# Ledger of designs, part 29: peptides against a protein of PDB entry 5LHZ

Target 1, 78 residues: chain A of PDB entry 5LHZ
Amino acid sequence: QLLKSVFVKNVGWATQLTSGAVWVQFNDGSQLVVQAGVSSISYTSPNGQTTRYGENEKLPDYIKQKLQCLSSILLMFS

## One batch from the design tools (peptide; aimed at target 1 L59)

Design b2_p23_6_s1 (made by RFdiffusion4, then SolubleMPNN; from b2_p23_6, 13 letters changed)
Fold by OpenDDE base, seed 5:
Structure b2_p23_6_s1 (fold): chain B 78 residues (1-78), chain A 23 residues (1-23)
Amino acid sequence: as target 1 above (78 residues)
Amino acid sequence: SEEEQRQAQLQAVLAKVQSFLQS
């Protein structure tokens, strides 16, 4: 279930789940899920394809850009 | 408290995100 959902202008929606995960739904239709205690992050493309990336894996630049955005968003929850 | 737990989890997520950005 959802703890808190925040609308972020020009980004989308960011939600903290009761699991501890943070779920971002970007305006382009993509999604990110990051959770403590899980060694990977989840990216879902606009077409619904989900890819998990490990800690030591090279990330596509477009995903890094979204993670950078998420980093900024997380400060909004504090 | 629930609030403290929520904040701790957010900090953990932030740390993970920052780690991935350095990959």
Scores: peptide ipSAE 0.674, ipTM 0.908, DockQ to the pose 0.889
OpenDDE base, seeds 1, 2, 3, 4: peptide ipSAE 0.673, 0.671, 0.672, 0.673; ipTM 0.908, 0.907, 0.908, 0.908

Design b2_p23_6_s2 (made by RFdiffusion4, then SolubleMPNN; from b2_p23_6, 12 letters changed)
Fold by OpenDDE base, seed 4:
Structure b2_p23_6_s2 (fold): chain B 78 residues (1-78), chain A 23 residues (1-23)
Amino acid sequence: as target 1 above (78 residues)
Amino acid sequence: SMEEQRKKQLELVLKKVQSFLKS
């Protein structure tokens, strides 16, 4: 269930869910889901493949880029 | 309040994202 959605120009949509998770739908078709209390993050590539990444594993650069983008969004999210 | 809880969750998500970026 959606709690609040924000349109981010040239990025996509960022949505806070009632679960507490943040769901980002990027313009390139990829998606990212992050929630506190869960040891992993979920990334869905544009082709629909979903991968979960643990907190201490080495992340692909493109994942880091998405996370950095999300970080920037969250800093302005209210 | 619900609004306070919403904002707290955002803060926690931000902290998690920052943690992942430091991995």
Scores: peptide ipSAE 0.713, ipTM 0.925, DockQ to the pose 0.845
OpenDDE base, seeds 1, 2, 3, 5: peptide ipSAE 0.713, 0.712, 0.712, 0.712; ipTM 0.924, 0.924, 0.924, 0.924

Design b2_p23_6_s3 (made by RFdiffusion4, then SolubleMPNN; from b2_p23_6, 13 letters changed)
Fold by OpenDDE base, seed 4:
Structure b2_p23_6_s3 (fold): chain B 78 residues (1-78), chain A 23 residues (1-23)
Amino acid sequence: as target 1 above (78 residues)
Amino acid sequence: SASQQQQEQLQKVLEKVQRFLQS
């Protein structure tokens, strides 16, 4: 369930779920889901392919860029 | 409170993201 959604100009939408997860829907059609307490993050590409990444796994640069964006968004959340 | 819990979750998500960025 959705708790709160925030529109971020030139980025997309960021939503906090009641589970505590944060769901980002980027303008390019990709998505990130990050939740504390689980070992992985979820990235969905614009074509709908979902990949899960572990904390110690080397991330593609484009994933890191989106995570950096998410970090900035989270700072804006509060 | 529920608000505090949600805020704590946001903080934990931020910390997790930061850990991933260091990988």
Scores: peptide ipSAE 0.700, ipTM 0.915, DockQ to the pose 0.891
OpenDDE base, seeds 1, 2, 3, 5: peptide ipSAE 0.699, 0.700, 0.700, 0.700; ipTM 0.915, 0.915, 0.915, 0.916

Design b2_p23_6_s4 (made by RFdiffusion4, then SolubleMPNN; from b2_p23_6, 13 letters changed)
Fold by OpenDDE base, seed 5:
Structure b2_p23_6_s4 (fold): chain B 78 residues (1-78), chain A 23 residues (1-23)
Amino acid sequence: as target 1 above (78 residues)
Amino acid sequence: SMEEQRQQQLQLVLQKVQKFLQS
């Protein structure tokens, strides 16, 4: 269930869910879900394939770029 | 309050993201 959504220019949409998770829908069709209390993050590629990454796992650069973007987006919800 | 709860969750998410970025 959605709590708050914001449009992010040149990025896409970011939504905070009632669960506390943050869900980003990027313009390239990919998605990222991050929730506290869960040991992994969820990335969905444009083709719909979902991959979960652990905290100590080496991340692809494109995932790191999206996470860096997310860190900036989080300030928009404050 | 619900607003405080929402903000606390955001901070926790931010901390998690930062951990992943430093991995």
Scores: peptide ipSAE 0.720, ipTM 0.927, DockQ to the pose 0.810
OpenDDE base, seeds 1, 2, 3, 4: peptide ipSAE 0.720, 0.719, 0.719, 0.719; ipTM 0.927, 0.927, 0.927, 0.927

Design b2_p23_7 (made by RFdiffusion4)
Pose (drawn by RFdiffusion4):
Structure b2_p23_7 (pose): chain A 78 residues (1-78), chain P 23 residues (1-23)
Amino acid sequence: as target 1 above (78 residues)
Amino acid sequence: STTQLEEVHERVQLFLENSAALE
């Protein structure tokens, strides 16, 4: 289920799953899960609360920031 | 795989672009 986990200083951990998903554990206690075939993203706050967002929903600013950092992480993997 | 990571990157950009269009 898990592939190689990569540490990114000042950000956290990024991990690729066998399902084609990416799971990011940020240093602020939040987590983000994305999948290539799924039209939704999963965010978990530092307090353990999980919220799923759809592609047609206006996302909160901090979700977008974490998605930007994730985009940069995926870019560095090439 | 590399292909899976590229597809995930495209999915992430789609979320960012769709959210920016609603700003």

Design b2_p23_7_s1 (made by RFdiffusion4, then SolubleMPNN; from b2_p23_7, 9 letters changed)
Fold by OpenDDE base, seed 5:
Structure b2_p23_7_s1 (fold): chain B 78 residues (1-78), chain A 23 residues (1-23)
Amino acid sequence: as target 1 above (78 residues)
Amino acid sequence: SSSQLQAVLEKVQGFLESSASLE
């Protein structure tokens, strides 16, 4: 279930779920899901392949960019 | 909730910080 969905100009949609997760649907077709209490983040590529990244692992640059974007979005939610 | 959002933010920032430390 959705708590709040926000359209982010030049990024896509960011949604807070009742589960506590934040789900970002980027304009390039990729998706990112981050949830408190879960030790990994989920990235889905435009072709639908999902990869989970754990804490303390090196992230691809494109993932870092999207996480930085998400960080900026989250600062605007509250 | 706002507290949940803050927790997610901290997780995201933690991932970025950890990744940067591995480079």
Scores: peptide ipSAE 0.684, ipTM 0.907, DockQ to the pose 0.852
OpenDDE base, seeds 1, 2, 3, 4: peptide ipSAE 0.683, 0.683, 0.683, 0.684; ipTM 0.906, 0.907, 0.907, 0.907

Design b2_p23_7_s2 (made by RFdiffusion4, then SolubleMPNN; from b2_p23_7, 11 letters changed)
Fold by OpenDDE base, seed 1:
Structure b2_p23_7_s2 (fold): chain B 78 residues (1-78), chain A 23 residues (1-23)
Amino acid sequence: as target 1 above (78 residues)
Amino acid sequence: SSETLQQVLQRVQSFLESSESLE
């Protein structure tokens, strides 16, 4: 279930879920899910392929860029 | 909640810092 969805200019949509996750739908068609209490993150590419990344794992640059964007969004909402 | 969002933020920052330290 959704708690709230926020439109972020030049980024896309950021949604807080009742599960404790934040779900970002980027304008490029990719998606990112990060959940409190879960040690992995989920990235879905524009073609629909989903990959999970664990903590202490080297991340692709495009994933880091998305995470940095999400970090900025979360800081604005805190 | 704000607490949950802070937990998500911490998770994100941990991923970024861990990845950077492995490079």
Scores: peptide ipSAE 0.659, ipTM 0.901, DockQ to the pose 0.870
OpenDDE base, seeds 2, 3, 4, 5: peptide ipSAE 0.657, 0.659, 0.659, 0.659; ipTM 0.898, 0.901, 0.901, 0.901

Design b2_p23_7_s3 (made by RFdiffusion4, then SolubleMPNN; from b2_p23_7, 12 letters changed)
Fold by OpenDDE base, seed 1:
Structure b2_p23_7_s3 (fold): chain B 78 residues (1-78), chain A 23 residues (1-23)
Amino acid sequence: as target 1 above (78 residues)
Amino acid sequence: SQATLQAVLDKVQGFLESSESLE
């Protein structure tokens, strides 16, 4: 369930879920889900393919870029 | 909550730092 959704200019939508997750829907059609208490993050590409990444693995640059974007969004929420 | 947002932020930053350390 949704707690709060915010529109982020030139990025997309960021939603805080009651589960403790933050769900980002990027304008390019990709999605990120990061949840407190879960050791992996979920990335869904525009074609609907979902990949999970663990805490101690090398990330593709495009994933790092989106995570950096999410970090900036979260800092604005604080 | 703010605490939850901080936990998510910490996770994101941890992922980024860990990935950078592997480069």
Scores: peptide ipSAE 0.683, ipTM 0.908, DockQ to the pose 0.900
OpenDDE base, seeds 2, 3, 4, 5: peptide ipSAE 0.682, 0.681, 0.682, 0.682; ipTM 0.908, 0.908, 0.908, 0.908

Design b2_p23_7_s4 (made by RFdiffusion4, then SolubleMPNN; from b2_p23_7, 8 letters changed)
Fold by OpenDDE base, seed 5:
Structure b2_p23_7_s4 (fold): chain B 78 residues (1-78), chain A 23 residues (1-23)
Amino acid sequence: as target 1 above (78 residues)
Amino acid sequence: SSSQLEAVLKKVQSFLENSAKLE
Protein backbone atom coordinates (compact mmCIF):
# COMPACT_ATOMS: atom_id res chain seq x y z
CA GLN B 1 0.00 0.00 0.00
CA LEU B 2 1.04 3.56 -0.73
CA LEU B 3 1.22 5.96 2.18
CA LYS B 4 2.11 9.11 0.29
CA SER B 5 3.61 10.05 -3.05
CA VAL B 6 5.56 13.18 -3.81
CA PHE B 7 6.39 14.54 -7.22
CA VAL B 8 9.98 15.73 -7.42
CA LYS B 9 10.74 18.10 -10.26
CA ASN B 10 13.30 16.76 -12.72
CA VAL B 11 13.56 13.50 -10.78
CA GLY B 12 10.29 11.63 -10.70
CA TRP B 13 8.10 10.28 -7.92
CA ALA B 14 9.05 9.39 -4.37
CA THR B 15 6.62 7.22 -2.45
CA GLN B 16 6.56 6.01 1.11
CA LEU B 17 4.92 2.62 1.49
CA THR B 18 3.02 1.41 4.52
CA SER B 19 5.83 -1.10 4.98
CA GLY B 20 8.16 1.80 5.65
CA ALA B 21 9.99 1.39 2.37
CA VAL B 22 10.70 4.34 0.14
CA TRP B 23 10.15 3.77 -3.56
CA VAL B 24 11.52 6.17 -6.14
CA GLN B 25 10.42 6.07 -9.75
CA PHE B 26 12.89 8.07 -11.79
CA ASN B 27 12.06 9.83 -15.03
CA ASP B 28 14.51 7.61 -16.88
CA GLY B 29 12.35 4.62 -16.04
CA SER B 30 14.56 3.22 -13.31
CA GLN B 31 13.46 2.57 -9.74
CA LEU B 32 14.96 2.38 -6.26
CA VAL B 33 13.50 0.73 -3.18
CA VAL B 34 15.05 1.23 0.25
CA GLN B 35 13.65 -0.12 3.48
CA ALA B 36 14.79 -0.09 7.07
CA GLY B 37 15.59 -3.48 8.49
CA VAL B 38 16.65 -4.85 5.13
CA SER B 39 20.37 -5.18 4.51
CA SER B 40 20.15 -4.43 0.80
CA ILE B 41 18.69 -1.86 -1.54
CA SER B 42 16.92 -2.65 -4.79
CA TYR B 43 17.54 -1.02 -8.14
CA THR B 44 15.43 -1.75 -11.19
CA SER B 45 16.71 -0.64 -14.57
CA PRO B 46 14.38 0.71 -17.25
CA ASN B 47 14.26 -2.72 -18.88
CA GLY B 48 12.95 -4.25 -15.68
CA GLN B 49 16.12 -5.94 -14.49
CA THR B 50 16.41 -5.78 -10.71
CA THR B 51 19.69 -5.79 -8.83
CA ARG B 52 20.15 -5.82 -5.08
CA TYR B 53 23.13 -4.13 -3.49
CA GLY B 54 24.50 -4.82 -0.03
CA GLU B 55 25.66 -2.16 2.37
CA ASN B 56 29.35 -2.94 1.89
CA GLU B 57 29.41 -3.12 -1.90
CA LYS B 58 31.06 -0.84 -4.35
CA LEU B 59 28.21 0.83 -6.19
CA PRO B 60 28.06 1.84 -9.84
CA ASP B 61 28.34 5.58 -10.28
CA TYR B 62 24.79 5.92 -11.58
CA ILE B 63 23.51 4.13 -8.48
CA LYS B 64 25.47 6.44 -6.21
CA GLN B 65 24.02 9.41 -8.05
CA LYS B 66 20.49 8.14 -7.58
CA LEU B 67 21.10 7.38 -3.91
CA GLN B 68 22.49 10.86 -3.42
CA CYS B 69 19.36 12.19 -5.05
CA LEU B 70 17.22 10.09 -2.72
CA SER B 71 19.21 11.32 0.27
CA SER B 72 18.46 14.89 -0.73
CA ILE B 73 14.77 14.11 -1.11
CA LEU B 74 14.60 12.46 2.30
CA LEU B 75 16.33 15.40 3.93
CA MET B 76 13.56 17.60 2.57
CA PHE B 77 10.96 15.32 4.15
CA SER B 78 12.35 15.94 7.62
CA SER A 1 6.34 7.15 9.93
CA SER A 2 8.94 9.84 10.44
CA SER A 3 11.18 7.45 12.32
CA GLN A 4 11.04 5.05 9.40
CA LEU A 5 12.03 7.83 7.02
CA GLU A 6 14.94 8.70 9.25
CA ALA A 7 16.03 5.08 9.26
CA VAL A 8 15.89 4.98 5.47
CA LEU A 9 17.93 8.17 5.28
CA LYS A 10 20.58 6.71 7.55
CA LYS A 11 20.67 3.57 5.45
CA VAL A 12 21.14 5.50 2.23
CA GLN A 13 23.90 7.59 3.77
CA SER A 14 25.59 4.47 5.07
CA PHE A 15 25.54 2.88 1.63
CA LEU A 16 27.10 5.95 0.10
CA GLU A 17 29.78 6.25 2.75
CA ASN A 18 30.69 2.60 2.63
CA SER A 19 30.84 2.61 -1.15
CA ALA A 20 33.12 5.64 -1.09
CA LYS A 21 35.59 3.73 1.06
CA LEU A 22 35.82 1.09 -1.63
CA GLU A 23 36.68 3.51 -4.43
Scores: peptide ipSAE 0.716, ipTM 0.923, DockQ to the pose 0.913
OpenDDE base, seeds 1, 2, 3, 4: peptide ipSAE 0.716, 0.715, 0.716, 0.716; ipTM 0.923, 0.923, 0.924, 0.923

Design b2_p23_8 (made by RFdiffusion4)
Pose (drawn by RFdiffusion4):
Structure b2_p23_8 (pose): chain A 78 residues (1-78), chain P 23 residues (1-23)
Amino acid sequence: as target 1 above (78 residues)
Amino acid sequence: SPSEINSKELMDEVRDKLKDLNS
């Protein structure tokens, strides 16, 4: 289910799953899960609360920041 | 500013980058 986990300083951990998903554990206690075939993203706050967002929803600013950092992480993997 | 970022376009970009990674 898990593949190699990569540590990115000043950001946190990034992990690729066998399902094609990426799970990021940020240093601020939040988590982000995305999947290639799924049209939603999963965000978990530092307090353990989980919220799923769809592709057609306006996302909160901090979700977008984490998605940008994730985009950079995926870029560095090439 | 993150408030000026299109959410759908950003999610599409991240999905495309993840598809490339899974290839």

Design b2_p23_8_s1 (made by RFdiffusion4, then SolubleMPNN; from b2_p23_8, 11 letters changed)
Fold by OpenDDE base, seed 2:
Structure b2_p23_8_s1 (fold): chain B 78 residues (1-78), chain A 23 residues (1-23)
Amino acid sequence: as target 1 above (78 residues)
Amino acid sequence: SLSDIDSRELFQQVRELLRQLNS
């Protein structure tokens, strides 16, 4: 269930879930889900394909960019 | 720059912020 959704200019929508996850829907159509207690992140490309990345994996630059954005969003939610 | 960001450190940063958010 949704706890809070905020519009982030030039980024997209960010939603905090009651599960403890944060879900970002980027303007480019991609999505990112992160959750405490889970050792991986979920990225969905604009075409709908989902890839999970573990904390020990080397991340593609575009994933790092989106995680950096998400980091700023998490600071904003706090 | 983006290329200088370590994947592991970034991942840990996000997780820590997430834990703080949920605390």
Scores: peptide ipSAE 0.666, ipTM 0.903, DockQ to the pose 0.818
OpenDDE base, seeds 1, 3, 4, 5: peptide ipSAE 0.664, 0.664, 0.664, 0.664; ipTM 0.901, 0.902, 0.902, 0.902

Design b2_p23_8_s2 (made by RFdiffusion4, then SolubleMPNN; from b2_p23_8, 8 letters changed)
Fold by OpenDDE base, seed 2:
Structure b2_p23_8_s2 (fold): chain B 78 residues (1-78), chain A 23 residues (1-23)
Amino acid sequence: as target 1 above (78 residues)
Amino acid sequence: SLSEIDSKELFQKVRELLKKLNS
């Protein structure tokens, strides 16, 4: 369930879920879901392919870029 | 640069921010 959604200029939409997860829908069509109690993140590419990345996994640069963006969003939400 | 950012550190940063958001 959705708690709140925020439009982020030049990024997309960021939604806080009642589960505690944050779901970002980027303008490029990709999606990122992160949750504090989960040791992995979920990335969905524009073509709909979903990949989970663990906390000890080396992340592709484009994932790091989106996580960096997400961190800014989380700071914004606080 | 992005290539200089440690994946694990970034991951943990996000998790900590999530914890703060949900507190």
Scores: peptide ipSAE 0.662, ipTM 0.902, DockQ to the pose 0.900
OpenDDE base, seeds 1, 3, 4, 5: peptide ipSAE 0.661, 0.661, 0.661, 0.661; ipTM 0.901, 0.901, 0.901, 0.900

Design b2_p23_8_s3 (made by RFdiffusion4, then SolubleMPNN; from b2_p23_8, 8 letters changed)
Fold by OpenDDE base, seed 2:
Structure b2_p23_8_s3 (fold): chain B 78 residues (1-78), chain A 23 residues (1-23)
Amino acid sequence: as target 1 above (78 residues)
Amino acid sequence: SLSDIDSKELFDKVRELLKKLNS
């Protein structure tokens, strides 16, 4: 269930879920879902393929970019 | 640069911010 959605200029849409997760829909068509208490993040590529990355896994640069962006978004939400 | 950012550190940062958001 959605708690609130925010449009982020030049990024896309960020939605806070009642579950405590944050769902970002990037302009490039990719998606990222992160949730506290979960040891992995969920990334969906523009082609619809979903990959989970663990907390101790080396992240691709494009994932790190999106997480960095997400961190900024989280600061906006709070 | 992003290449200098440790994945684990970034992951932890995000989780910390999520915790604060949900507090």
Scores: peptide ipSAE 0.657, ipTM 0.898, DockQ to the pose 0.885
OpenDDE base, seeds 1, 3, 4, 5: peptide ipSAE 0.657, 0.656, 0.656, 0.657; ipTM 0.897, 0.897, 0.897, 0.898

Design b2_p23_8_s4 (made by RFdiffusion4, then SolubleMPNN; from b2_p23_8, 12 letters changed)
Fold by OpenDDE base, seed 5:
Structure b2_p23_8_s4 (fold): chain B 78 residues (1-78), chain A 23 residues (1-23)
Amino acid sequence: as target 1 above (78 residues)
Amino acid sequence: SLSDIDSAKLISEVRKLIEELNS
């Protein structure tokens, strides 16, 4: 279930889930899911392909960009 | 630059923020 959704201008929508995860739907059509108790992150590309990245895995730059963006977004939930 | 950002540190930061959000 959804707890809270926030619209972020020029970024997209960020939603806090009851599971403890945060789900971001970016304007470019990609998605990012990060859950507190899970050591991996989930990224879905605009074409719908999903990839999981481990906590110690080297991330592509575009994933780093989106995670950095997510860090900023999370401050909006406080 | 972005390439200089440690992936593990970045993920850890996000996860920490989410943990705080859930507390």
Scores: peptide ipSAE 0.599, ipTM 0.877, DockQ to the pose 0.915
OpenDDE base, seeds 1, 2, 3, 4: peptide ipSAE 0.598, 0.598, 0.598, 0.599; ipTM 0.877, 0.878, 0.877, 0.877

## One batch from the design tools (peptide; aimed at target 1 E55 E57 K58 L70)

Design b2_p24_3 (made by RFdiffusion4)
Pose (drawn by RFdiffusion4):
Structure b2_p24_3 (pose): chain A 78 residues (1-78), chain P 24 residues (1-24)
Amino acid sequence: as target 1 above (78 residues)
Amino acid sequence: SSEETTRTQVKEKVEKFLHNSNSL
């Protein structure tokens, strides 16, 4: 289910799953899950609360920041 | 590789979330 986990300083951990998903554990306690075939993203706050967002929803600013950092992480993997 | 293809696909999905959200 898990593939190689990669540490990115000043950001956190990024892990690719066998399902084709990516799970990022940020240093601020939040988590983000995305999947290539799924039209939603999963965010977990530092307090353990989980919220799923759809592609057509306006996302909160911090979700977008984390998505940007994730985009940079995926870019560095090439 | 299959893992690199999957990473490209996930990146493109992430960029779609950012694009759609900033267009609202």

Design b2_p24_3_s1 (made by RFdiffusion4, then SolubleMPNN; from b2_p24_3, 14 letters changed)
Fold by OpenDDE base, seed 1:
Structure b2_p24_3_s1 (fold): chain B 78 residues (1-78), chain A 24 residues (1-24)
Amino acid sequence: as target 1 above (78 residues)
Amino acid sequence: SQQQQTLQAVLDKVQSFLEKSDSL
């Protein structure tokens, strides 16, 4: 279930789920899911391929950029 | 609120991922 969806100009949509997850749908067609209590994050590329990253893993630059974007979005929620 | 606590937990997680990745 969706709790709250926020439109972010030039980025996409960010949605808080009742599960404790935040789901970002980027304008480029990619998606990012980060959930409280889960030790990994999920990235889905525009072609629909999903990759999970662990907390001690070196991240691709494009993932780091999207995570930094998510950080900024989360600050908007508060 | 619980919602805000959850959002903060997500933020903390994201920041942790970024910091740890930068150290590798």
Scores: peptide ipSAE 0.710, ipTM 0.919, DockQ to the pose 0.867
OpenDDE base, seeds 2, 3, 4, 5: peptide ipSAE 0.707, 0.709, 0.709, 0.709; ipTM 0.918, 0.919, 0.919, 0.919

Design b2_p24_3_s2 (made by RFdiffusion4, then SolubleMPNN; from b2_p24_3, 13 letters changed)
Fold by OpenDDE base, seed 3:
Structure b2_p24_3_s2 (fold): chain B 78 residues (1-78), chain A 24 residues (1-24)
Amino acid sequence: as target 1 above (78 residues)
Amino acid sequence: SPQQETLKKVLEKVQSFLEKSDSL
């Protein structure tokens, strides 16, 4: 279930789920899911391919950029 | 609130991922 969805200008939508996850739907069609209590993050490319990344993994730059964006959003919500 | 604590945990996770990735 969805707790809250917010529109973020020039980014897309950010949603908090009852599961403890934050789900970002970017304007480019990609998605990012980060969930409390889960040791990996999930990225879905615009073509629908999903990749999970572990906490000690070197991340592609485009993933880092989107995580930084998410960090900024979360800081705004605090 | 529980929702705020969850957001805090997510933020900490994101920051941890970024910091660890930057060290590799």
Scores: peptide ipSAE 0.701, ipTM 0.916, DockQ to the pose 0.855
OpenDDE base, seeds 1, 2, 4, 5: peptide ipSAE 0.700, 0.700, 0.700, 0.699; ipTM 0.916, 0.916, 0.916, 0.916

Design b2_p24_3_s3 (made by RFdiffusion4, then SolubleMPNN; from b2_p24_3, 13 letters changed)
Fold by OpenDDE base, seed 2:
Structure b2_p24_3_s3 (fold): chain B 78 residues (1-78), chain A 24 residues (1-24)
Amino acid sequence: as target 1 above (78 residues)
Amino acid sequence: SAQQQQLQQVLEKVQSFLEKSSSL
């Protein structure tokens, strides 16, 4: 379930879930889910394809950009 | 709180991914 949803200008929506996950819905239609206690992150492309990445995997630049964005959002949540 | 702790853990995870990953 949802705990808190925040609108981020020119980015999209960021939601904290009761599960300990943070779910970002980007304006381009992609999504990112990061959860405490889970060793991978989940990215969903605009076409609905989901890919999970492990902590030591090479990440596409566009994923790194979205993670950097998420990092800044999380700092604002605190 | 538990929620704040979870948020901090997510932040740390994101930062870890960024630090450890290389570009494709």
Scores: peptide ipSAE 0.677, ipTM 0.907, DockQ to the pose 0.688
OpenDDE base, seeds 1, 3, 4, 5: peptide ipSAE 0.676, 0.676, 0.676, 0.676; ipTM 0.907, 0.906, 0.906, 0.906

Design b2_p24_3_s4 (made by RFdiffusion4, then SolubleMPNN; from b2_p24_3, 12 letters changed)
Fold by OpenDDE base, seed 1:
Structure b2_p24_3_s4 (fold): chain B 78 residues (1-78), chain A 24 residues (1-24)
Amino acid sequence: as target 1 above (78 residues)
Amino acid sequence: SSQQETLEKVLEKVQSFLEKSDSL
């Protein structure tokens, strides 16, 4: 299921999946999954709790920070 | 490539989420 995994210094690991998803495993133990063709994003907190957020939802600041980080990573890949 | 296209779609999605959230 893994296409490519890259280590990002001071962030963690970013992995592209064959499903079309990008999976980020942050150093703080949290995880973020964003998938092409899926209208929601998935965040897993360090304690293992997973929450999905819709595209028109107000996001918690810590989620926005993770997404901004992911955006920065993806910009380096494109 | 199709893989690169997918990454670009993910990027667009992320940016859309951020922009929409900022407007709320």
Scores: peptide ipSAE 0.693, ipTM 0.913, DockQ to the pose 0.849
OpenDDE base, seeds 2, 3, 4, 5: peptide ipSAE 0.693, 0.693, 0.693, 0.692; ipTM 0.913, 0.913, 0.913, 0.913

Design b2_p24_4 (made by RFdiffusion4)
Pose (drawn by RFdiffusion4):
Structure b2_p24_4 (pose): chain A 78 residues (1-78), chain P 24 residues (1-24)
Amino acid sequence: as target 1 above (78 residues)
Amino acid sequence: VTEDQELMSHIRDQVKTLHEKTNS
């Protein structure tokens, strides 16, 4: 289920799963899960609360920031 | 909303490419 986990300083951990998903554990306690075939993203706050967002929803600013950092992480993997 | 959609689509493409490279 898990593939190699990569540490990115000043950001946190990024992990690829066998399902094709990416799970990011940020240093601020939050988590983000995305999957290539799924039209939703999963965000978990530092307090353990989980919220799923759809592609057609306006996302909160911090979700977008984490998605940008994630985009940079995926870019460095090439 | 459009900008969010473009970002999510871009990330899905990146994740798909990473998955294909890992299976190669």

Design b2_p24_4_s1 (made by RFdiffusion4, then SolubleMPNN; from b2_p24_4, 14 letters changed; failed a check: near_copy:native)
Amino acid sequence: VEEDRQLLQEIRELVAQLSAKNSS

Design b2_p24_4_s2 (made by RFdiffusion4, then SolubleMPNN; from b2_p24_4, 14 letters changed; failed a check: near_copy:native)
Amino acid sequence: VEEDRELLEQIRKLVAELQAQNSS

Design b2_p24_4_s3 (made by RFdiffusion4, then SolubleMPNN; from b2_p24_4, 14 letters changed)
Fold by OpenDDE base, seed 3:
Structure b2_p24_4_s3 (fold): chain B 78 residues (1-78), chain A 24 residues (1-24)
Amino acid sequence: as target 1 above (78 residues)
Amino acid sequence: VEEDRKLLEEIRKLVRELQLKNQS
């Protein structure tokens, strides 16, 4: 269930779920899901392929860029 | 990898804080 959705210009939509997860739907069609208490993040590419990333692996640059964007969004909500 | 780990930890921390904020 959706708790709150925020439109972010030039980025997309950021939604907090009742589960405590944050779901970002980027304009390029990709998605990020970060769940509180879960060590891995979920990235879904525009073609629907989902990949989970943990804390002990090198992240693709495009993932890091989206995470940095998410960071700024979350800071805005703080 | 270390920088990436720190980034993930930052994100998770912020998400947790947001969760706590909305629960109060």
Scores: peptide ipSAE 0.671, ipTM 0.907, DockQ to the pose 0.862
OpenDDE base, seeds 1, 2, 4, 5: peptide ipSAE 0.669, 0.671, 0.670, 0.671; ipTM 0.907, 0.907, 0.907, 0.908; seed 5 fails the geometry check

Design b2_p24_4_s4 (made by RFdiffusion4, then SolubleMPNN; from b2_p24_4, 12 letters changed)
Fold by OpenDDE base, seed 5:
Structure b2_p24_4_s4 (fold): chain B 78 residues (1-78), chain A 24 residues (1-24)
Amino acid sequence: as target 1 above (78 residues)
Amino acid sequence: VEEDRKLLQEIRKLVAELQEKNNS
């Protein structure tokens, strides 16, 4: 279930889920899901392919950029 | 990898804090 959805200018939509996850839908068609208590994050590319990233792997630059953006969004929610 | 780990941990921490705020 959805708790709250926020439009983020020049980024897309950020949604808090009752599960504790945050779901970001970017303008480029990609998505990020970060679940509280889960060590990995989920990235879905514009073509619908989903990949999980954990703590012990090198992140692609485009993932890092989106995570840095998400960090700013989360600070906005706080 | 270490810097990437720090970024992931930061994000997860913020999400956890947000969850705690929303369920209280």
Scores: peptide ipSAE 0.684, ipTM 0.913, DockQ to the pose 0.802
OpenDDE base, seeds 1, 2, 3, 4: peptide ipSAE 0.684, 0.683, 0.684, 0.683; ipTM 0.913, 0.913, 0.913, 0.913; seeds 1, 4 fail the geometry check

Design b2_p24_5 (made by RFdiffusion4)
Pose (drawn by RFdiffusion4):
Structure b2_p24_5 (pose): chain A 78 residues (1-78), chain P 24 residues (1-24)
Amino acid sequence: as target 1 above (78 residues)
Amino acid sequence: SSLETTREQLHEKVNLFLENSNAL
């Protein structure tokens, strides 16, 4: 289920799953899960609360920031 | 590789969320 986990200083951990998903554990206690075949993203706050967002929803600013950092992490993997 | 292709697809998917959200 898990592949190699990569540590990114000043950001946190990034992990790729066998399902084709990416799970990021940020240093602020939040978590983000994305999957290539799924039209939704999963965010977990530092307090353990999980919220799923769809592609057509206006996302909160901090979700977008984490998605940008994730985009940079995926870019560095090439 | 299959791993690189999955990573490119994931990057495109993440950008799709950012583009759709900023268009609203």

Design b2_p24_5_s1 (made by RFdiffusion4, then SolubleMPNN; from b2_p24_5, 15 letters changed)
Fold by OpenDDE base, seed 4:
Structure b2_p24_5_s1 (fold): chain B 78 residues (1-78), chain A 24 residues (1-24)
Amino acid sequence: as target 1 above (78 residues)
Amino acid sequence: SPQQQQLQQLLSKVQSFLDSSESL
C-alpha cells in the first residue's frame, strides 16, 4: 500500500510504501525502488526492463544520477 | 518515528551505493 506520495518538480513522483520502501517514478518513465532491509536496489528502465543492483556493484552513471536524485528526495522527505 | 527512521536508513543505503560505486 501507498503511505505518502509527493510530486517533485522536474523529477516525477516519489512514494513511501507501508513496507518502508520508497518508489520513485521519474518523468522519463524509469523507476527506482529502494528498501532498507534488502541488499539490492531495483531500477526499471522506460521500456519496462528491471535490473537489480548490489551494494558493492559498479553502477552506470545514469543510475548514479537517479540515486543522487533519490538521495535529495529522501532528504526532502525528512 | 519509524517512518523517519526508515527514511534515514534508506538515505544511508543510497549513500552506500553511491560511495561503493566510485572508481578507484
Scores: peptide ipSAE 0.651, ipTM 0.898, DockQ to the pose 0.790
OpenDDE base, seeds 1, 2, 3, 5: peptide ipSAE 0.650, 0.650, 0.650, 0.649; ipTM 0.897, 0.898, 0.898, 0.897

